# Peptides against a protein of PDB entry 5HOI: the designs that were tried, part 23

Target 1, 351 residues: chain A of PDB entry 5HOI
Amino acid sequence: FRYMPFSPAGTPFGFTDRRYLTMNEVGYVSTVKNSEQYSITVSFFDVGRFREYHFEDLFGYDLCFLNEKGTLFGQSKTGQIQYRPHDSIHSNWTKIIPLQAGERITSVAATPVRVIVGTSLGYFRSFNQFGVPFAVEKTSPIVALTAQNYRVFSVHYSQFHGLSYSLSELGTSSKRYYKRECPLPMSLPNINSDMKKDANLDYYNFNPMGIKSLFFSSYGDPCIFGSDNTLLLLSKWRSPEESKWLPILDSNMEIWKMSGGKETTDIHVWPLALAYDTLNCILVKGKHIWPEFPLPLPSEMEIRMPVFVKSKLLEENKAILNKKNEIGADTEAEEGEEDKEIQIPVSMAAE

## One batch from the design tools (peptide; aimed at target 1 I255 I267 E300)

Design b1_p13_8 (made by RFdiffusion4)
Pose (drawn by RFdiffusion4):
Structure b1_p13_8 (pose): chain A 322 residues (1-190, 198-318, 341-351), chain P 13 residues (1-13)
Amino acid sequence: FRYMPFSPAGTPFGFTDRRYLTMNEVGYVSTVKNSEQYSITVSFFDVGRFREYHFEDLFGYDLCFLNEKGTLFGQSKTGQIQYRPHDSIHSNWTKIIPLQAGERITSVAATPVRVIVGTSLGYFRSFNQFGVPFAVEKTSPIVALTAQNYRVFSVHYSQFHGLSYSLSELGTSSKRYYKRECPLPMSLPNDANLDYYNFNPMGIKSLFFSSYGDPCIFGSDNTLLLLSKWRSPEESKWLPILDSNMEIWKMSGGKETTDIHVWPLALAYDTLNCILVKGKHIWPEFPLPLPSEMEIRMPVFVKSKLLEENKEIQIPVSMAAE
Amino acid sequence: SKASDVVEELLKE
């Protein structure tokens, strides 16, 4: 099996010279093939706070993670990473991650206080926001990483357990695991979208902590999974809280559509900030549309029953209250 | 914007 470089909400090149590296509620990072180099553009949705800028990529960064304080870039092959703070007060710094034979950097993540690099051999290298290393750890092969403040949500893969996840906190003292390689019941992919699933074999469209600090993941099944009771290991449950396919179906008047797709950015309490993509492909294009907001709904709506009540989709009060 | 309003605009296209 070949591990692929993962970034949250990343898009493939397809038949173009440009794609999105990473995408969330803060903004979007795109890269354009420029003869022999690349042109990286860092954009923001709150235009008033941060200024959109661009720079020339002489290394070919294919890994990226965006937070409110800076942008982290990474190269899956050479192992070079660069953290660019949004404000000009703080300097950029660059490090090169040691990589063994065939070892690839599979995912990177950054917070205002932590920088995380994961490799295909299971190396977990952590730094502060300035590049000072804390500890190098060996875990299962990492395929996806996201972090919030001091906490890290990592997704692992092997040939035995399949997909597993670890939830840990990088405290000031030492590293503490809340959950260590527990089952991750995300649906795996089972065509026009072939380009995407070569770029992202797991179908993990994005993963992120919620605005209130709960781990979330959005697989190829277009269902938002939220980790409930992660503080008590014996009570941990993955809860499906939004069937985005059902919502587009309800908003479209019960019509099956093959051209409307959801691209996850982040979860804010009960609202999924996303990009509504219109077209044959399931990933967003250029220019990037304005973010949309999709309220989360428990998957308790049956299509056949909703069609009877309407004879937008009107929902029976008895069913809506449930 | 709310997804419902955007979906309605997409369907009108």

Design b1_p13_8_s1 (made by RFdiffusion4, then SolubleMPNN; from b1_p13_8, 7 letters changed)
Fold by OpenDDE base, seed 3:
Structure b1_p13_8_s1 (fold): chain B 351 residues (1-351), chain A 13 residues (1-13)
Amino acid sequence: as target 1 above (351 residues)
Amino acid sequence: MKASELIKKLLAE
């Protein structure tokens, strides 16, 4: 096993000179080999809100995280990181993360308020958006990171314990854990069964954990999409006793249904984000399970959200409304849409 | 675009 640099929905080069460093609901970051250097392009799905930009990369950035305010880059071996705001108001900044012998940056994440660096030795480094350090914590080896606002979802790997996860909030003074190195019920790639196809071997060499992506939902729930093409959502994470992973989408099963029950081996789901009840994804046709160039347009795949997630969203929305009412904001409460019984899709109760 | 519509298109190609 080797720790490889992970970025959400990143793709391998394969036999090409180009790959995606990362992609999500905001956009996609590509890199092209130009002799001894790389050219990086940051592209956006909302071309009205953002302008595409490019730059020359002399460092060979192999880590990336894109958000609505900027792009974080990292070099896994050298420890160099760079944050590039999308706007011209804020300056780019560069920092070198001190690495021990054999240590690698394995993942990076950035929000408008936090930058996070995780390493193969389990160093969790936190910064503000300007690269000012908060803390260094030693955890189990980090293999993947994502973040939303102040929250961080981290995936850890131990040779003895397999995959674990943490969910934390990075306040100004302290890190709070909602979940700390809890078992992650995600299957690792099966080398013996799946590696019969050269395309799967290339992807495994790029991403040995098989984590295609991880993100927070629009509701702030941790999501992970593994090699089994199942979208897992961490439900009720605020209540330690009630917290559970929910398989909210089997994408292979959904492709099968949408095909009219045809066995398809050449259509693949590439996850971007979870917005409400829809998985934003790229549908990939071909031998490779990842998108090539040019990037296909994103597609929406409806998920079966467990009713318990929807009820909690209603409770959180009621709590937000009640807090707004306590703060004396005269937002006219349209009373009327309370009683729509969200019919439990019967099909989740029968398996 | 809905995934169901795109899958139908991709299967027809």
Scores: peptide ipSAE 0.394, ipTM 0.923, DockQ to the pose 0.619
OpenDDE base, seeds 1, 2, 4, 5: peptide ipSAE 0.393, 0.394, 0.393, 0.393; ipTM 0.922, 0.922, 0.923, 0.922

Design b1_p13_8_s2 (made by RFdiffusion4, then SolubleMPNN; from b1_p13_8, 5 letters changed)
Fold by OpenDDE base, seed 2:
Structure b1_p13_8_s2 (fold): chain B 351 residues (1-351), chain A 13 residues (1-13)
Amino acid sequence: as target 1 above (351 residues)
Amino acid sequence: PKASDLIKELLAE
């Protein structure tokens, strides 16, 4: 096994000089090889909110995380990180992460309030948005990170224990764990079955864990999308004993249904984000399971959230509405969504 | 756009 730099929904170069460093609901970051240099472009889906920008990368950034306020870049081997605000008001900053011999930055994440760096030796480094360090923690080797606000979802890999995950909150004074290195029930890529197609080998070499993306939902639930094309959502994570992973979408099954039962072996879902009950994704047609250039328009795939997840979302929405009503905000409650019969995914209805 | 609409387009190409 080799630790590779991971970024959410990042694509390999393949046979091209260009790839996506990362993409999500905010936008996409591309890099193009220009001899020994790279040209990085930060593009946005909402062109009304954000202006596309580019810069020359002399370092060869292989890690990226995009949020609504800026882009974090990292170089896995040198330990260089750079944060670039999207606005011109805030300054860019650069920092070198000290790495041990053979250590790599494996993942980076950034929110408007936190920067997180994870390494192949399991060093978890936290910073504020200005690159001021908070702490260094030793964990199991980190293979992937995502973050939303103060929350961090980390995926760990051990040769002895396989995949695990942590969910933590990075307060001002302390790190709180909701989950700490708990087993992650995600299928790893099967080398023997999948590698019969050259395109799968290239992707496996780029991403040995097969994690296409990980993100927080709009409700702040950790999500992961593996090589099996199943979207897993961590439900009830606030209650450690009740916390469970939910297979909320089999994307292969949903593509098959949407096709009317046709063969769809050349259509692939590339996950961006989960907004409410819709997976924001790129639909990819072709040999490669990842989007090429130009990037297709994002699409929304409705997910049949399990009843107990929708019920929790309805309760959370009711609790938000009740709090707004207590604060005297005249928000017209759209009453109409209570009675939508919650379709259980067929895979969960067969148990 | 909805994925269901795009899948029909992608299958027609």
Scores: peptide ipSAE 0.359, ipTM 0.915, DockQ to the pose 0.656
OpenDDE base, seeds 1, 3, 4, 5: peptide ipSAE 0.354, 0.357, 0.356, 0.358; ipTM 0.913, 0.914, 0.915, 0.915

Design b1_p13_8_s3 (made by RFdiffusion4, then SolubleMPNN; from b1_p13_8, 6 letters changed)
Fold by OpenDDE base, seed 5:
Structure b1_p13_8_s3 (fold): chain B 351 residues (1-351), chain A 13 residues (1-13)
Amino acid sequence: as target 1 above (351 residues)
Amino acid sequence: MKASEVIKKLLAE
C-alpha cells in the first residue's frame, strides 16, 4: 500500500497532460503539464460571482482544496502549501510543512477560517486562514480531509483496523471531537473484481482508497462517496451513541432506474456536493469513471433520504429560517452556535 | 440540470 495525495473529486492524468486537482459545488481546479512546469486554472460554476484565474506552478501541486473564499494547494512530497484567495484584495501566502523522511501530505482542506493539513504519519496540522498555526496533533494516518467552517471530517487508514473517521471542531482554544477514529463502514476498492478494466487500475493507482470525494452537506453532515458509488451520510453525529452512517444514494442503482433498466456500465457519477436532497455531480459517459476535458455541466441527482433525515432537515431549515426572521431586529449577534438537539418525535419510529 | 434528463441524452449518443 502507498499513501497517495487525495483531493476531493480529483482526477488522474491518465494518458493526458491534464487533470482536475479538485472539484466541488464552487468550481474546479485543473492543472496542465508544460515541460517541467504546470499551469493551474481555477474555474467556477458561478461565473457571475467569481472570475477564473490561472498561474504557473513551478512546484507541481498535487493537492488542492477549493472553497468560496480561496484555493489551498499542496505538494505532497516537499510539504509546500499555498493559499490563494479568490479576491485579489487578499494576499496569497506560502508555507512549508515540515515532513519526516518518507512522510507525505496526504490531504489538505481549507475553510474561510481554517486550513488543515493531514499526513501519512497521522500529523494533523491546523492553521487559520492566514496560515498562522494553531496546533499539531498525532492521529492515525490521514488519507482524506474535508472541512466546513470550524468542522473537520478526517478519514484515517490503518493496516490493522482499515478505515476510520474523525469529526472534530477547531475552536479558537481547543479541538473538540464529536467522533474520534471511529470505524468507517466504507468498502475499499476490490482489486480482483474491479481491476478487470485498465481504467480502474489507473484510478486505483491514483486513489487506492477509492474515495472519489468527501464533503459536508449543506446541513453540515459529513458525506463520503466511495468506489462502490454509494453516498454515505453521517447522521446524528451530535449524539455519539445515536450516530450512524446512512447509505442515502446508490448511484449505480439510480442510473439504472433513470435509464429504464438499460445497460449503463459506461455511465458514471462523479460527486461534487450534497445540497439539500440533491447530489450535485458530473455525469460521465466513457471508459474512464472520471470526467475528462472539457468538464460537462453539473447535474442534480435526487437522493432517497430516510424519512427521519428529511424531517430533521426540515426542522433545521425551519429553525434557520426562523432565526433569519428574528435577526431582522437590531441586536448584536453573539455567534453562540447553540447545538439545539432536535428531538425527533417518537411517533415516526414505528412505521 | 436533472440527472434523469442527462442520462437520457447520454444513452441516445
Scores: peptide ipSAE 0.594, ipTM 0.961, DockQ to the pose 0.570
OpenDDE base, seeds 1, 2, 3, 4: peptide ipSAE 0.593, 0.592, 0.590, 0.590; ipTM 0.961, 0.961, 0.960, 0.961

Design b1_p13_8_s4 (made by RFdiffusion4, then SolubleMPNN; from b1_p13_8, 6 letters changed)
Fold by OpenDDE base, seed 4:
Structure b1_p13_8_s4 (fold): chain B 351 residues (1-351), chain A 13 residues (1-13)
Amino acid sequence: as target 1 above (351 residues)
Amino acid sequence: MKAKEKIQELLKE
């Protein structure tokens, strides 16, 4: 097994000079190899809100995380990280993460308030958005990270225990765990069955965990999309005893249904984000399971959420719209996000 | 775009 740099929905170079470093609901980051240098482009889906930008990368960034405020880059071997705000008001910053011999940065994540670095030795490093360090924690080896606001979803790997996950909140004074190195019921890529196609071997060499992406849903639920093309959502994570992974989408089955039962072995889902009951994804046709260049427009795949959740969401969205219309624009009330746990009813596991 | 529509496009290519 080899620890590889992971970024959400990152693609391999394959036989090309270009790849996506990361992509999500905000946009996509591409890198093009120019001899010994790289040209990085940060592109956005909302072209009205954000301006595309590019820069020359002399370091060969192989880690990336994109958020609404900036892009975090990392170099897995050197330990260099760079944060680039999308606005021109905030300055770029660069830092070297101290690495031990053979240690690699395996994943990075950034929110508007936190920067997280995970390593192959299980060093979890936290910073604020300005690169000021908070803490260094020793965990099991980190293979993937994502973050939303103050929350971090981390995936760990042990040779003895396989995949585990943690869900934590990075407050100002302390780290809180909601989940700490709990078993992650995600299937690993099967080298013997899946590697019959050269394209699958290339992807496995790039991403041996088969984690295509991980993200938080719009509700703040941890989501992971593995090599089996199943979207898992962590439900009831605030309740330690009730918390469970829900297979909310078999994307292969949904593609097959949407085709009308045709052969769809060459059609692939590339996950970006989960917004409400909709998986934002790139649909790809071809030999490679990942998007090529140019990036196709994102597609929305509806998830069969329990009817009870859809009704509650419609009511909450109406209530939010009504409150926004009654409260004039000027009060930045820090209305503490009431941590309303959406209880998904148990009953839909049987139909 | 809806995934169903996109899949139907991809199946015509």
Scores: peptide ipSAE 0.668, ipTM 0.970, DockQ to the pose 0.592
OpenDDE base, seeds 1, 2, 3, 5: peptide ipSAE 0.666, 0.666, 0.665, 0.665; ipTM 0.969, 0.969, 0.969, 0.969

## One batch from the design tools (peptide; aimed at target 1 E341)

Design b1_p14_1 (made by RFdiffusion4)
Pose (drawn by RFdiffusion4):
Structure b1_p14_1 (pose): chain A 322 residues (1-190, 198-318, 341-351), chain P 14 residues (1-14)
Amino acid sequence: FRYMPFSPAGTPFGFTDRRYLTMNEVGYVSTVKNSEQYSITVSFFDVGRFREYHFEDLFGYDLCFLNEKGTLFGQSKTGQIQYRPHDSIHSNWTKIIPLQAGERITSVAATPVRVIVGTSLGYFRSFNQFGVPFAVEKTSPIVALTAQNYRVFSVHYSQFHGLSYSLSELGTSSKRYYKRECPLPMSLPNDANLDYYNFNPMGIKSLFFSSYGDPCIFGSDNTLLLLSKWRSPEESKWLPILDSNMEIWKMSGGKETTDIHVWPLALAYDTLNCILVKGKHIWPEFPLPLPSEMEIRMPVFVKSKLLEENKEIQIPVSMAAE
Amino acid sequence: SDSLYERVKKALSS
């Protein structure tokens, strides 16, 4: 099996010379093939706070993670990473991650206080926001990483367990695991979208902590999974809290559509900030549309019953209250 | 469909 470079809400090149590296509630990072180099553009949705800028990529960064304080870039092959703070007060710094034979950097993540690099051999290298290393750890092969403040949500893969996740906190003292390689019941992919699933074999469209600090993941099944009761290991449950396919179906008047797709950015309490993609492909294009907000709904709505009540989709009060 | 897409877009922007 070949591990692929993962970034949250990243898009493939397809038949174009540009794609999105990473995408969330803060903004979007795109890259354009420029003859032999690349042109990286860092954009923001709150235009008033941060200024959109661009720079020339002489290395071919294919890994990226965005937070409110800076942008982290990474190269899956050479192992070079660069952290660019949004403000000009703080300097950019660059490090090169040691990579063994065939070892690839599969995912990177950054917070205002931590920088995380994961490799295909299971190396977990952590730094502060300035590049000072804390500890090098060996874990299962990492396929996806996201972080919030001091906490890290990592998704692992092997030939035995399949897809597992670890939830840990990088405290000032030492590293503490909340959950260590527990089952991750995310649906795996089972065509026009072949380009995407080569770029992202797991179908993990994005994963992120919620605005209130709960781990979330959005697989190819277009269902938002939230980790409940992660503080008590014996009570941990993955709860499906939004069937985005059902919501588009309800808002489209019960019509089956093949051109409307959801691209996850982040979860804010009960609202999924996303990009509504219209077209044959399931990933967003250029220019990027304005973010949309989709309220979470428990998957308790049956299509056949909703069609009877309407004879947008009107929902029976008895069912809506449930 | 364009009309279905605009309907969904209006619902999500409300």

Design b1_p14_1_s1 (made by RFdiffusion4, then SolubleMPNN; from b1_p14_1, 6 letters changed)
Fold by OpenDDE base, seed 1:
Structure b1_p14_1_s1 (fold): chain B 351 residues (1-351), chain A 14 residues (1-14)
Amino acid sequence: as target 1 above (351 residues)
Amino acid sequence: SDELYEQVKAKLLA
């Protein structure tokens, strides 16, 4: 296992000169290789509220976090970070994070009020939006971060303990924990079954935890989307004893329903954000499970707990078809290979 | 989150 730089919904280069550093509901950040340099573009979905901008990157930023006020960049090996406000009123700032031998920045997050840096040795560093440091804390090794306002959701990995998570609030004088290094019930990528496709091996080498994205919902609940394509939401996190992970969407099941019950292998959900009761996502078509260039328009997918079993729905549909064929048996049915779309019950069809 | 669970449950049981 190797600690790799994580950014929410970031994509690998693959065989191309370009990738997405991050994407969410605000927009997407791309980087293009130009010899020994990189060109970074910050693009937005709301083109009326924000103006796209670009700059030359001499450092090779491999970490990124986008919010409504600015973009945070990081270089995992050198420890350099840069914050770029979207407005021209506030200045850009740069800082070097001190790293030990072999230490890497593994994730960065930024809100309008906080900047957070996590490392492979479990150093958790907090700053204000101007890069003024608050504290340094030693935790288990950090593999992913996201933040909303004063709240931070962190994912940790230990070779001995597996995945854990923390939920904290970064006040001016103190850090409060709602959850501290609790077990995270997320499936890791299955190397033996899923790695039969070369494209999946490239993605695993880029992101060995299989965390496609990590965000807070519009209601401020922590969300994680893993390699199993299941959206997990942390419910009741204000009550530590009542807190539980809810599987609120199986995106593979939703794609199967949207296809009329056909097995599709070329459509993939790429998560952006959870807004109310809808997952904002990119529907990726093709060989790669991640979006390529140009970026498709975002889609909305209604959240649904995976209560239904595909096999049972297929048996019920076969029973309905057999009853229709028993009633129709007196007419010479020509054996047309009619592409028998599975009638999904109206209560399960997305309106 | 509990309201969201009950809303999702209501939509699935409808």
Scores: peptide ipSAE 0.000, ipTM 0.371, DockQ to the pose 0.034
OpenDDE base, seeds 2, 3, 4, 5: peptide ipSAE 0.000, 0.006, 0.000, 0.000; ipTM 0.381, 0.374, 0.376, 0.395; seeds 2, 3 fail the geometry check

Design b1_p14_1_s2 (made by RFdiffusion4, then SolubleMPNN; from b1_p14_1, 5 letters changed)
Fold by OpenDDE base, seed 4:
Structure b1_p14_1_s2 (fold): chain B 351 residues (1-351), chain A 14 residues (1-14)
Amino acid sequence: as target 1 above (351 residues)
Amino acid sequence: DDELYEQVKKKLLS
């Protein structure tokens, strides 16, 4: 297994010289390779609130985290990080994170009050928004980070134990754990089934964990979106005994419903954020499961717990069609290959 | 700076 730099909703270069470093509800950060340097653009969805800006990157930043106050950049191999406030009133700062031999920064996160750096050796480094260090903690190897205010959601990977997660709060004097390296019930990418398409191999090489994104909901609940295209939400995390992962959206099921029960292989959900009961996402059309350039407008998808089994719906619809054909045997209705839209029962549309 | 930005922007939109 190789630890790769992770950023929320980051995309690979693929066969292009451009990619998204990160994207969320605030905006998207793109990088373009120009010979030995990169040009980074920080773009926003709310063009009235924020002004797009760009700069030359001589370091080759491969980690990024965007928030409402600034952008954190990181270079996984050199340990360089840079924080760029969106407002010109505040100065940019740069720092080098000390890395051991073979250690890499695997993920970075930034809030208006905290900067977090996670490494392949499980060093968890915390800073304030000005780059002043608070603490260094040794954890299991960190593969992904997100943060909201003082809270940090971290994903860890062990070759022996698989995926785990932590939920912590970075106060002024101490780190509090709500969850500490608890098992994460997320499916890993299946190399043998998913790698039948070259595009999936490229994505797997970029992101071996298949974590498309992780974020906090508008209510402050940890969310993760894996390679199975299921949105998991950590419910009741304040009550250790009651805390559970909820599969609040199967996006493959929702795409299947939206297509009238047809198997679509060219529509993909790319997660940005969860606001209330709506997944903010990019609907990607094409061979790649990630958005290309230009970025499509964000779409909203209502969260729905997968209560229904697709196989039963297909059997019920076949049984309804067979009953209609048994009753209709006396009318020579021309067998037009009308792509019969699967009527989704109205009761499934109202919850 | 502006000319490089327009080139990068054109490259991002192409």
Scores: peptide ipSAE 0.006, ipTM 0.340, DockQ to the pose 0.026
OpenDDE base, seeds 1, 2, 3, 5: peptide ipSAE 0.000, 0.000, 0.000, 0.000; ipTM 0.285, 0.323, 0.314, 0.328; seed 5 fails the geometry check

Design b1_p14_1_s3 (made by RFdiffusion4, then SolubleMPNN; from b1_p14_1 with S3E R7K S13L)
Fold by OpenDDE base, seed 5:
Structure b1_p14_1_s3 (fold): chain B 351 residues (1-351), chain A 14 residues (1-14)
Amino acid sequence: as target 1 above (351 residues)
Amino acid sequence: SDELYEKVKKALLS
């Protein structure tokens, strides 16, 4: 297994000279390869609140985290990190994270009050927003990080135990755990079935864990969106014994419903954020499961627990069609057999 | 030990 640099909703280069380093509800960070250097652009969805900016990157930043106050960049191999406030009032700062031989920065996160760096050896490094260090902790190998205010959601990987997660609060004096290296019930990418498409292999090589994004909801609940295109939300995390992962959206099922029950292979959900009861996402059209350039406008998808089994819905619709054909002998069957929209009962859309 | 703390602090401040 190879630890790869992870950023929330980051995209591969593919066959292009450009990719998204990260994207969320605030905006998107692009990098373009210019021979020996990169040009980075930080773009925002709220163009009235934020001004787009760009800079030349001589380091080849492959890690990024965007928040409402600034952008954190990282270079996975060199250990360099840079924080760039969006406002010119605050200065940029740069730091080198000490890495052991073969160690990589695997993920970075930033809030208005904390900077977090996670590594392939499980070093968890915390800083304030000015790059002043608080602590170093040794954990299981970190594969992904996100943070909101003082809270950190970390995903860990062990070859023996698979995926685990931690939820912690980085106070001024101490780190508090709400969850510490608990099992994460997220499906890993299936190499044998999914790798038949070249586009899936390219994405797997970029992101072997298949974590498209992770974030905190608007209510402060940890969310993760895996390769199975299911949004998981950690409920009741304040009560350790009651804490559970909820599958709050199967995006493949929702696309299937929106298509009238047709198997669409050319529409993909790319997660940005969870705001209240809606997943903010990019609807990607085409062969690649990730957004290309230019970035499509964000879409909203209502969260719905997958209560219905696709096979059962198909059987019920076949049974309804067969009953209609038994009653309706006399009306001319016009030849358009193929495009029969599966009438999803309105009751199944409202529960 | 204070030495380990100072060593970690120095490695973080570097």
Scores: peptide ipSAE 0.006, ipTM 0.280, DockQ to the pose 0.009
OpenDDE base, seeds 1, 2, 3, 4: peptide ipSAE 0.000, 0.000, 0.000, 0.000; ipTM 0.340, 0.346, 0.341, 0.342; seed 3 fails the geometry check

Design b1_p14_1_s4 (made by RFdiffusion4, then SolubleMPNN; from b1_p14_1, 6 letters changed)
Fold by OpenDDE base, seed 2:
Structure b1_p14_1_s4 (fold): chain B 351 residues (1-351), chain A 14 residues (1-14)
Amino acid sequence: as target 1 above (351 residues)
Amino acid sequence: SDELYEQVEAQLSK
């Protein structure tokens, strides 16, 4: 295992000169290699509300976080961070984060009111939106961060304890924990089974934790989307004893349903955000599990608890077909059983 | 919201 720079829904370069640094419900940040420099573009889904902008990156930013007010950039090795407001009212600012020998910035997050930097040694650094520091805390090694308003969702990794998470609020005077380094019940990438495909190995080398994204829902609940393509939501986090992770969407099951019960290997869900009861995502078609260029339009996927078993749905559909054949005996249409679209019940079909 | 949890719990109780 090695600590890699993580950004929400960031993509690898692969065999290309370009990648997404981050993407969410607001937009997407791309970077293109231009010899010794990078060209960064900040693009938005709401083109009426925001204007796309670009700049030359001489530092090679490998960390990014996008919000409605600005973009935070970071360089994992040098410790440089830059905040760029989307408006021209506020100035850009740059800061160097002091790093120890071998320390890396592993994740950055920004809200309209807070900037957070997490490191491979577990330094948690907090700032306001103007880069004024609040505090430095020593935690377990940070592998991922997201933030909404004053709240921070952090994922930690220990070689001894595996994955943990914290949920905290960064007030003006103090940090409050709702959860502090609690076990995170997320499946890690299975190197032995999943790495049979070269594209999976490339993605694993970019993101060894398999965290495709993490975000807060529109209701302010921590969400994480792992390598198993399951969306986990932290329920009842205000009540420490009642708090639980809910698997609110198995995206592989939803893709299987949308395909009429056919096993598909070329459609992948790439998570952006959870808006109310819908996962905002990119439906990726092709060999790579991540979106390429140009970025497809976002899709909405209704959240559904994984209560259905594929085998049971197949048996129920076979039983319905057998009943139809008992009622309508006359037409010997030998349409091969393998190509029949499963009639997904209307309650299971996405409208 | 508590409503989303109630809706998810109501889908689990069916």
Scores: peptide ipSAE 0.010, ipTM 0.439, DockQ to the pose 0.029
OpenDDE base, seeds 1, 3, 4, 5: peptide ipSAE 0.000, 0.000, 0.009, 0.009; ipTM 0.356, 0.404, 0.442, 0.444; seed 3 fails the geometry check

